# Ledger of designs, part 166: peptides against a protein of PDB entry 5OK6

Target 1, 215 residues: chain A of PDB entry 5OK6
Amino acid sequence: ELPGLDSQWRQIENGESGRERPLRAGESWFLVEKHWYKQWEAYVQGGDQDSSTFPGCINNATLFQDEINWRLKEGLVEGEDYVLLPAAAWHYLVSWYGLEHGQPPIERKVIELPNIQKVEVYPVELLLVRHNDLGKSHTVQFSHTDSIGLVLRTARERFLVEPQEDTRLWAKNSEGSLDRLYDTHITVLDAALETGQLIIMETRKKDGTWPSAQL

## One batch from the design tools (peptide; made by RFdiffusion4, then SolubleMPNN)

Design b2_p27_1_s4 (from b2_p27_1, 16 letters changed)
Fold by OpenDDE base, seed 4:
Structure b2_p27_1_s4 (fold): chain B 215 residues (1-215), chain A 27 residues (1-27)
Amino acid sequence: as target 1 above (215 residues)
Amino acid sequence: AQAAAEAARARAEAQMAAFREALAKEE
């Protein structure tokens, strides 16, 4: 059931719990396509519930690069292409207007950066591989705030590495060089890892030697 | 399917070669 237009506006735009509320690390926010949101604004501001400006169901189709993995298009800009809503506001809109059939919500997390909180719209997608099988990659998303240690643990889990096996990471640079990720305490951001970058997990041999040391 | 498999193999081999070369330079 649709609430009154003024009530809708207050619930969604309210500075305490709505679009303008402060960001808190770890919270979920959702993307809404800008044109739909503007149509909704016009509708609720118009004062006529039966207006032809009714926005219909939420449709974020233009934000997606593909309808298989539902990846976002690159280069989307907040305020131009989409608006960000906290979970409560998003769920209200979905309950009132619905979401396009088959289309997933675009949920993102607030992350803590050194000086600000930000909704991380574009997490880093890394290609995880083993040193002896570079052709078999696992694409995994990481936050810029995730540690290299988490990347390593994730790689170990994906490749079913036994606890007793020792592993380390290398990053392949665009120039083709390899950088060893020595410090596992730095973040993905600090390591300057980028989406699409190949991350190689090297496994120590039973004899205690590293494969790379023999090259 | 065969062409895709061959392409995947070629990519893997090229990557392995690059990896070995890169590692040899860094170590």
Scores: peptide ipSAE 0.067, ipTM 0.627, DockQ to the pose 0.052
Fold by OpenDDE base, seed 5:
Structure b2_p27_1_s4 (fold): chain B 215 residues (1-215), chain A 27 residues (1-27)
Amino acid sequence: as target 1 above (215 residues)
Amino acid sequence: AQAAAEAARARAEAQMAAFREALAKEE
């Protein structure tokens, strides 16, 4: 059931729990397509509940690259293509207007960067492969704030590596060479890993030698 | 189907060759 128009505006746009709320690390925020949001603003500001400006169901279709895997289009800009709402505000809008049938919510996390909190709209998608089978990749999303250690653990899990097996990571760089990821404590951001980058997990041989050392 | 499989194999082999070359440059 829809609350009064003024109540809707106050609930969604306020600085404590609404759109203007400060970002907090670890919290979920949601993307709302800009055109829909502007339509909603016009509706609630108009003061007429029976107005033709009724926004209808939330529709984020224009933000998606496709309706199969529901990945976002590249290059979307906050304030131009979408607005960000905290979870509470998003859920209110969904409860009031509904979400377009079949569309998933676009949920993103607030991350802590060195001097700023930001909603991470585009996590890093890495292509994980084994050194001996480069044709079989696992695409996995990571936060820029995730450690290389987490990337390694994730790779080990995806490839069902036994605990006793020793592994290390290589990243294919822009020059086509391989950079070894020695420090597992640095972040994905610090390592300058990018979406679509090939990450190779090398497994140590039973004789204690590394495959790379024999090349 | 066979052509697709052959193309996939060729790509995999090329990738492995590139990996070996890249590793050889690092080591």
Scores: peptide ipSAE 0.032, ipTM 0.583, DockQ to the pose 0.050
Fold by OpenDDE base, seed 3:
Structure b2_p27_1_s4 (fold): chain B 215 residues (1-215), chain A 27 residues (1-27)
Amino acid sequence: as target 1 above (215 residues)
Amino acid sequence: AQAAAEAARARAEAQMAAFREALAKEE
């Protein structure tokens, strides 16, 4: 049963778990398609539960690039294409109105950037490869706040690298050159890594030499 | 600046060549 319209408005817009609540790093937020949200606002502000302005089920279909992998379209803008809601508010709306059948929620995490907290709508998708098998890639998603060290560890895990094997990373830049990722403590953001970028894991040879040193 | 860019490119090409060579040796 739907709560009263005023209660809905207060809970979602002005509540402790409302849209305007402060962002907290690590928390989950959810995307809601803007037109649906505006329809909901009109409905609850209208004061008539029987109004033709009933928004129906949440449908984020227009935000998705595909309905197979449920990837977001590129270039979506907060406030124009979607609204961000904290988890509690999202779950309320879903419980009240439902979510389109078969459609997954669009969950994103709040990240701490140097000067701002932000919901990371577009994490970085990197193509991980080995120097000796450039044709076999593992696509892995990382936060902009993840360290290069985490990228390296993830690459090692995906390629089943033994603990005794020494590895390092290279990033293919836009010019087609390779930039070595020397500092493993910097973030993906600091390293300016981008979605679709090729990251090459180089494994040290048994003789102690690096493949890239063999010119 | 241009010389530095050219050197960087040459280094990158050499690095890529090394990786390709490594790939070929494991095939």
Scores: peptide ipSAE 0.076, ipTM 0.644, DockQ to the pose 0.137
Fold by OpenDDE base, seed 1:
Structure b2_p27_1_s4 (fold): chain B 215 residues (1-215), chain A 27 residues (1-27)
Amino acid sequence: as target 1 above (215 residues)
Amino acid sequence: AQAAAEAARARAEAQMAAFREALAKEE
C-alpha cells in the first residue's frame, strides 16, 4: 500500500534516514536508476496520487551490462546515471512500487577510505588461480579496503587448501611482469590491484621448497 | 650480506621467469 505523497517524500529524502543520511562503513546502500527516481520525485511533488506521472515499478535495466551476471555498466556516475539510497529507503520504495521482475537489487557497501566514506559501487574483481593450474580461474570480488591476507585466505578456501599447507600470492601486472604480494596487511587499494587482474596462489611443496624457487 | 641480497634477487628473477613462462603457455 502506498503512503501519502508527502509521507513518501519525507521518508525517502529525510536527511536523518533517507537519501542524504550520513554514510556509515559496512552499511548497505542501493542504486536506483536516475530517470525512475526523477519520475518518482515528480510524482510525489505533484500532489496528485492519480497523476499520469506515476513511476511504476523500479527498473534498473539501463544500469546493467548483462542480465546473466547482472554486472553494472562501466563508468556510471552518481547523480547522472543513478541515485544511492540507504537500505531502509530502498526497501520502502520496493515495497511501494515493486522491482522489475527478475532484476536483482544493486546492493553496495559503504567503505572507509582515508578521510572519507563512500559507497563502493565498483569492487575489485580478481582472477584467482593456482600456480600449477593456471587455466582454472575463479573470479572473486573484493573491496578496495580488503587486506591481501583476506585475498590469500579466500584463495585458500576456494582451492580447498589444507590448513597445514603454506601459500603465497603473486600478482600479474598489465605489462606481464609478476610481483610478489609480500605484505598481507596492506589493502587491495594499497597493492594497486585492479579488476580483471590475475592473482596466482603458490603452494609450498612438502619438501619445504617453493615451486617458483626451483625453476 | 651483499651475496645474500644477490642470491635473493636471482631467486626472485628465476621465480618470475618461471611463472611468466607458465602464463605464456596458458595464453
Scores: peptide ipSAE 0.029, ipTM 0.594, DockQ to the pose 0.094

Design b2_p27_2_s1 (from b2_p27_2, 12 letters changed)
Fold by OpenDDE base, seed 5:
Parts: structure tokens; sequence; C-alpha cells
Structure b2_p27_2_s1 (fold): chain B 215 residues (1-215), chain A 27 residues (1-27)
């Protein structure tokens, strides 16, 4: 059942627990398509429950590039294409109006960047490969705040590398050359890794030499 | 055995091909 219009407005738009509340690292926020949200605002601000401005169910279809993997379109902008709601506010709207059938929620995490909290709408998708089999890739999502060490551990896990095997990472740069990722303590952001970038995991030979050292 | 020698040759060929691909990436 829909609560009163004033109650809806206060629940969603308040600065303490609603849309305007401060971001906190690790929290989940949800994207809502901008036109739907504006329609909802007009409806609840109008004060007439029988108004023709009723927004209907939440439909984020215009934010998706495909309905198979449910990937977001590139270049979406907060305040123009979508609004961000904290989990509680999102769940209220879904309970009141519903979500389009079969459409997943667009959940994102708040990350801590230098001097700012941000909802990470676009995590980094890296193409992980082994140096000896470039044709078999694993696409894995990482936060910009994840360490290169986590990327390396993830690559080792995906390729079933034994604990005793020594490995290291290379990134293919825009010029087509390979840059060695020496420092595993820096973040994906610090390493300037980008979505679609090829990351090569090199495995040390049994003789203690590296494949790349013989080039 | 002749079968083991063929396997060795195939493995060596595969290693050389992988090495070549790596060299191309590092240029």
Amino acid sequence: as target 1 above (215 residues)
Amino acid sequence: SASLEKLREEMEKAEEERKKKLEELLK
C-alpha cells in the first residue's frame, strides 16, 4: 500500500536518511532513472493521489546497454541520467511502486578516494590473461580502490595457480607495450588501469628465470 | 620411445610459439 504523499517525500528526500544524506564508505546505493524520479517528485509534490502524474513502476531500461548482462551505458551522469538513493530509500520506492519485471536493481558501492567519498558507478573491468595463453581471458571487475595485490591474487585464483608458483603482472599500455606492475600495494586508480585493459600474469619458470627476462 | 619424442617436439614447438607471442607483446 502507498503511504501518504507527504510521508513519501519526507522518507526519500530527507537529509538524514534519504537522498541527501552523507555518503559512507562500504554502503550500497542504487541508481534510479532521472525521468522516473522527476515524475515521482512531481506526483508527491502535487498533493493529489489521483493525479495523472502517477509515475508507475520504476523502469531503468534507458540506463542499460543490454538486457543480457545488464551493463550500464557508458557516460551516464549523476543528476542528468540518474539519481542515487541509499538502500533504505530505494527499497521503499520499490515496495511502493515496484520495479519493472525482470529488471535487476542497479546497486553500487561507496568507495573512499583521496579526500572524497564517491558511489562507484563504473568499476574497472580488466582482461586477465596468462603470458603463455593470451587467447584465454577472464574479465573481472575491480574497484579503483582495490590494490594491485588483489588483482594478482584474483588472477592466480582464476587461473588455478599453485601457491608455490611465483607470479607477477604486466599491463598493456595504450602504445601496445607492456608496463610492469612492480608495486602491488598501490591501487588500480594509482596504477591508472582502465576498463578493457589487458593485464598479463607472468609465471616464473622452474629454473628460477622469468619468461620476459629472455627477450 | 618414438611417442615420447613426438610429445617432446610438440611441447617445444608450443613453447616457442608462446615465447614469440610474448616477445611481440613486449616490443
Scores: peptide ipSAE 0.012, ipTM 0.328, DockQ to the pose 0.043
Fold by OpenDDE base, seed 1:
Structure b2_p27_2_s1 (fold): chain B 215 residues (1-215), chain A 27 residues (1-27)
Amino acid sequence: as target 1 above (215 residues)
Amino acid sequence: SASLEKLREEMEKAEEERKKKLEELLK
C-alpha cells in the first residue's frame, strides 16, 4: 500500500534526509529520469491518490545508451535529464512504485573533490593493456579521485604480474602518441584520463632495461 | 628544440583542455 501523498513528499523531498540533503563522500545516490520524477511530484502534490497523474513504475529508459550494458548516455544534466536521490529515498520510491522490468538501478557514489562533494555520474573506464600484447584489453572502471598508483596496481593484478616485476604506465593521447604517467600519486582527474583511453602497462626486462628504451 | 617545445606546449594545452572537459563532466 502506498503511504499518504504528504508522507511521500516529506520522505523524498525533505531537506534533511531527502533529495536536498547534503552529499557525503562514499554514499550511494541514484538517478531518476526527470519526467517520471515530475509526474510523481504532480501526483503527490495533487492530493488525490486516485488521480490520473499516477506516475506508474520508475522508468529510466531514456537515460540509457543501450539495454545490453546499461551505460548512461553522454552529456546528461542533473535537473534537466535526471534527479539525484539518496539511497533511502530511492529505495522508498522503488518499494512504492516499482522499477521497470529488467532495468538496473543507476547507482553512483559521492566523491570528495578538493572543495566540494559530487555524485560521480560518469566514472572513468580505462582500457588496460600490456606493452607486448596491445590486442588484449581489460576495461576497468575508476573514480576520478583514484590515484595513478591504484591504476597501476589494478593493471598488475589483472595481468597477474609477479611482485618482483617492475612496471610503469603510459597513456595514449589524442594524437596517438604515448605520455608516460610518471607521478603515481596524482589522481585520474589530475592526469586528465578519459573514458575509453588506452593505458599501456610496460614491464621491465630481466636485464634491467625497459622495452620502450629501444624504440 | 623549437619543434619539441612547440610539441610540449601543444600537449600541455591538450591536457588542460581534457582536464577542463573532465571538470565540466563532474559539474
Scores: peptide ipSAE 0.022, ipTM 0.489, DockQ to the pose 0.041
Fold by OpenDDE base, seed 4:
Structure b2_p27_2_s1 (fold): chain B 215 residues (1-215), chain A 27 residues (1-27)
Amino acid sequence: as target 1 above (215 residues)
Amino acid sequence: SASLEKLREEMEKAEEERKKKLEELLK
C-alpha cells in the first residue's frame, strides 16, 4: 500500500534517510532518473493520489548506455540527469512504485576525498594484465580512493600469484608508453588512472632480474 | 508501516557494515 502523499514526501526528502541528509563514507546511494523523480515530486505535491501525474515504476533507462552491461552513460550530471538518494529512500520508492522490469538499481558508494565526501558515480575500471601474457585481461573496478597497493594485491589475487613472487605495476599511458607505478601508497586518483586503462603486472624472475630491465 | 520501518532499520545496519568494511579496506 502506498503511504499518504505527505508521508512519502517527508520520508524521501526530509526523513533521517532523506535525499538532503549528509553523505557518509561507505554508504550506498542510488541514482534516480531526473524526469521520473520530478514527476514523483509533482505527484506527491499535487495532493491527489488518483492524479494523472502518477509517476509509475522507476525507470532509469535513459541513464544507461546499454542494457547488456548496464553501464551508465558518460557525462551524467547530478541534478540534471539524475538525483541521488540514500539506500533507505531508494528502497522506499522501489517498494512503493517498483523498478522497471529488468533494470538493475544504480548503486554507488560514498567515498571520502581529501576535502569532500562524494558519491562515486563512475568508479575506475582497469584492465589488469600480466607482462608475459597481454592477451589475458581481468577488468576490475576500483575506487579513485583505492591505493595502488590495493590494485597490485587485486592483480596478484586475480592472476593467482604466489606470495613469494615479487610483482610491480605499470600503467600504459595515452602515448602508448609504460609508466611505472613506483609508489603503492598513492591512490588511483593520484596516479591519474582512468577507466579502460591497461595496467601491466610485472613479475620478478627467479634470478632476481626484472623482465622490463632486459628490454 | 511497521514493515517499512523494519526495512529501513535493516538497510541502515547494512550500510553501517559496508562503511566499516570500506574503512578497513582503505587502511
Scores: peptide ipSAE 0.000, ipTM 0.281, DockQ to the pose 0.010
Fold by OpenDDE base, seed 2:
Parts: C-alpha cells; sequence; structure tokens
Structure b2_p27_2_s1 (fold): chain B 215 residues (1-215), chain A 27 residues (1-27)
C-alpha cells in the first residue's frame, strides 16, 4: 500500500536519512532515472493521490546501454540523468511503485578517496589475459580504490594459477606499449587503469626466467 | 626492450582479432 504523499516525501527527501544523507564508505546507493524521479516529486508535491501525475513503476531503461549485460551508458551525470538514493530510500520506492520487470537495480558503492567519499558509479572493468593465451580474457570489475595486488590475486584465481607459480602484471597503455605494474601496493586509480584496458598476467617459467625476457 | 615490443605487437594482433570476433558475434 502506498503511504501518504507527505510521508513519501519525508521518507525519501529527508536530509538526515534520505537523498541528501552524508555518504559513508562501503554503503550501497542506487541510481534512479531523473525523469521518473521528477515525476514522482511532482506527484507527491501535488497533494492529490488520484492525480494523473502518478509515476508508475521505476524504469531506468534510458540509463542502460543494453538489456543483456545491463551496463550503464557512458557519460551519465548526477542530477541531470539520474539521482542517487541511499539503500533505504531506494527500497521504499521499489516497494511502493515497483521496478520495471526484468530490470536490475543499479547498485553502487561509496568509496573512500583521499579527500572525499564518492558513489563509484563507474568502477573499472579490466580485461585480464595470460601472456601465453591472449585469446581467453576475463572481464573483471574493480574499484578505483582496489590495489594492483588485488588485481593480480584475482587474475591468478581466474586462471587457476598454482600458489607456487610466480606471476606479474603488465598493462597495455594508450600508446599501445606495455607498462609493467611493479608496485602492487598502489591502487587502480594511482596506476591510472581504465575500463576496457588490457592487463596481461605473465607467469614465470620453471627455469626461473620470464617469458618477456626471451622475446 | 626489443622483447617487450615483440610481445606488444603480438598482443595488439590478438586483441584486434578478438575485437573482430566480438563484433561478428554482436551482429
Amino acid sequence: as target 1 above (215 residues)
Amino acid sequence: SASLEKLREEMEKAEEERKKKLEELLK
């Protein structure tokens, strides 16, 4: 059952617990398409529950590139294309109005950057490959705050590398050259890794030599 | 190094081939 219009407004727009709530690292926030949200605002501010301004089900279709992988369109802007809601507010709206059939929620995490908390709308999708089998890639999502060490561990896990095998990473840069990721303690952000970037895991040979040294 | 350049070239070719295959699958 839909709560009263004033109750809806207070629940979603409350500055302490609603849309304007301070960000906290690790929390989940959700994207809502801007047009739908504006229609909802008009509905609840109109004061008439029988109004033709009823927003219907939440539909974020315009935010997606496709309905297969449910990837976001590039270049979306907060306040123009979408609004961000904390998990509680999102779940209220979904319970009241529903979400378009088959459409997943757009959940994103708050990350801690050196000087600010931010909802990471666009995490980094890296293409992980092995040096000896470039045709088999694993696309894996990482936060900008994740370490290169985590990228390496993830690559080792995905390719079933044995614990005793030594591995290292290379990144293909914008110029097409390969940069070795020497420091595994820096973040994905510090390494300036970007979505779609190819990351090559090199495995050390049993003779103690690296494949890249013999090429 | 010459070895890294060779590796780079091989990787670029493999990536281009993969991209073409993906484009064909998406048609």
Scores: peptide ipSAE 0.023, ipTM 0.429, DockQ to the pose 0.105

Design b2_p27_2_s2 (from b2_p27_2, 12 letters changed)
Fold by OpenDDE base, seed 2:
Structure b2_p27_2_s2 (fold): chain B 215 residues (1-215), chain A 27 residues (1-27)
Amino acid sequence: as target 1 above (215 residues)
Amino acid sequence: SASLEELREQQRAAEERRRQRRLEEEL
């Protein structure tokens, strides 16, 4: 059941707990398509619940590239294409108006960068492969704040590498050459890794030699 | 896991995104 219009406005837009609240690292925020949100604002500000300005179900269709993987379109801009709501506000809107049938929520995490908190709308998608089988990739999402060590551990897990096996990472750069990721303590951001970039896991041979040493 | 062709397509798409970003930064 829909609350009163003034109650809706206060619940969603109130700067203490609503859209304007401070970001906190690790929190979930949700994207709402801008046109729908503006229609909702007009509805609740109009003061007439029976008005023709009723927004209907939340529909984020214009934010998606496809309805299979539900990947976001590239280049979406906050305040132009979408608004960000904290989890509580999002769940209220969904409970009141519903979400378009079959659409998943667009949930994103707040990350801590050196001087600012941001909602990470576009996590980095890396293509993980083994040095001896470049044709079989695993696409995995990482935060910009994740360490290269986490990328390596994730690659080891995906390829079922035994604990006693030694492994290291290479990144294919924009020039097509391979850059070794020596420092596993730096972040994905610091390593300047990008979505769609190929990351090669090299496994040390039983004789103690590295496959790349033969190149 | 992606096929070899999917991998190649993803790489091409990534290169195009990088190109676009560079063009936007130059404007």
Scores: peptide ipSAE 0.014, ipTM 0.487, DockQ to the pose 0.060
Fold by OpenDDE base, seed 4:
Structure b2_p27_2_s2 (fold): chain B 215 residues (1-215), chain A 27 residues (1-27)
Amino acid sequence: as target 1 above (215 residues)
Amino acid sequence: SASLEELREQQRAAEERRRQRRLEEEL
């Protein structure tokens, strides 16, 4: 059953627990399509539960570029295309109005950047490959705040690299050359890695030589 | 506050553990 309209407004827009609450690193926030949210605002502000302004179920269809992988369209802007709600507020809205059948929630994480918290709407999607099989990529999502060390560990895991095998990463740059990722302590952001970028995991040979030394 | 920072670290650690579990399930 739907709560009273004033109660809905207070629950969702409350600055302590709602849309206006401070961002906290690691918390989940959810995207809501702007038009739907504005319709909801109009509905609850109108004071008539039987109003023709009833928003219906949450429909984020316009935010997706595809309905197969449910990837977001590029270039979406907060406040124009979508609003961000904390998990609690999102779950309330879903419980009250429902989510369009078949659509996944658009969950994103708060990340800690230097001097700011931000909901990471577009995490980095990297194409991980092995040096000996560049044609087989594994697409893996990383936060901009993830370390290169995590990227390397993830690559090792995905490729089932044995613990005793020594590995290192290369990034293919925009010029088509390979940049060695020497420092594993820097972040994906600091390394300027971008979505769609090819990351090559090189495995050291049993003879102690690196394959790249022969290029 | 120190408590908020600790909470943030705990949250980040929890997310990392979740990510790791997902990776393990995919293998």
Scores: peptide ipSAE 0.007, ipTM 0.337, DockQ to the pose 0.013
Fold by OpenDDE base, seed 1:
Structure b2_p27_2_s2 (fold): chain B 215 residues (1-215), chain A 27 residues (1-27)
Amino acid sequence: as target 1 above (215 residues)
Amino acid sequence: SASLEELREQQRAAEERRRQRRLEEEL
């Protein structure tokens, strides 16, 4: 049963627990398509439960690039294309109105940046490859706050590199050259890595030489 | 070598500039 319209508004828009609550690192927030949310606002502010302004089920279809991988469209803007709700508010709306059949929730995490907390709507998708097989890539998502060390460990795991093998990373830059990622303690953000960027894992030869040193 | 250190420093400086730009775009 739907709660009263005023109760819905207070529950979702409450500054302490609702849409306006402070962001906290590691918490989950959810995207809601803007038009649906505006329709909901109009409905609950109208004061008539039988109004023709009833929003129906939450439908985020316009936010997705495809219904196979459920990837977000590029270039979506908060406040224009979607609104962000904390997990509690999202779950209330889903319980009241439902989510369109087959659609997954669009869950994102709050990350801590140097001067601000932000919901990371677009994690960085990197193309991981080996230096000797550039044609076989593993696409892996990373947070901007993840370390280059984590990227290296992930690459080693995906390529089944043995613990005794020495490896290092290179990034293909915007100029088309390769930049070595020397410092593994910096973040993906600090290294200025971007979605779709090629990251090359180089493995040291048994003779102790690096493949790149022979070029 | 001094040249490798200089290259590393130049790279670090370039990365920092890109980071600052990205932070400005994300704000």
Scores: peptide ipSAE 0.017, ipTM 0.492, DockQ to the pose 0.039
Fold by OpenDDE base, seed 5:
Structure b2_p27_2_s2 (fold): chain B 215 residues (1-215), chain A 27 residues (1-27)
Amino acid sequence: as target 1 above (215 residues)
Amino acid sequence: SASLEELREQQRAAEERRRQRRLEEEL
C-alpha cells in the first residue's frame, strides 16, 4: 500500500536522506525521468490520493537511446531531463509505484573530482583493441576516476594475456595520431580519454622488442 | 586486419609529408 502523501514527500524530498542530500563518493544514485517526477510531486502536493494526477509506474523510456543495451541518450541534463535520487529514495518510489516492465534502473556512482563530488551519469566508454587486430574491439566502461593501470589490466583480461607477457597502451587522438599512455597512475580524466576513443594494447615480442619500435 | 605497425607507418609517412611541405613553404 502507498504511504500517506505527506509521508511520501518527506521521505523523498528531504535534505538529509532524500533528493537534496549531500553527495558522497562511492554511493549509488538513480535517474528518474523529469516529467514522471514532476507528476509525482504534483500528486503528493495535491493531497488527494484518488486524484487523476496519479503518476503510475516509473517510466524512464525517454531517457534511453535503445531498449536493447539500455544506453542513455547523449546530452541529458539534470533538472531538465531527469532528477537524481539516492538509493534509498529510489527504492521507496519503486516500491510504491513500480518500474515500467522490462526497464532496468539507471544506477550511477558518485565520484570524487578535484574540489567536487559528482554523480557520473556518463562514464567513459573505450574501444579496447590489440595492436595486431585493430578490427576486433571490446567496448568497456570506465569511470573518469579510474587509473590507466586499470584500463591496461582490463585490456589484458579481455584479451586473455598471460601474466608473463608485457603490454602497454596507446590512445588514438582526435588528429588520428597515437599517443602512448606512459603513466599508468594517472586517471582516465587526466589522460583526457573520451567515449568512443580507440585504445590499443601493444604486446612485447619474445625477442624483447616492441612492434611499434620497428618503424 | 590492420596492425599498430601499419597505423604507425601511415602516421609517420603523413608526418614526413607535412614536414616536407612546411620546409618547402619556409624556403
Scores: peptide ipSAE 0.021, ipTM 0.477, DockQ to the pose 0.432; fails the geometry check

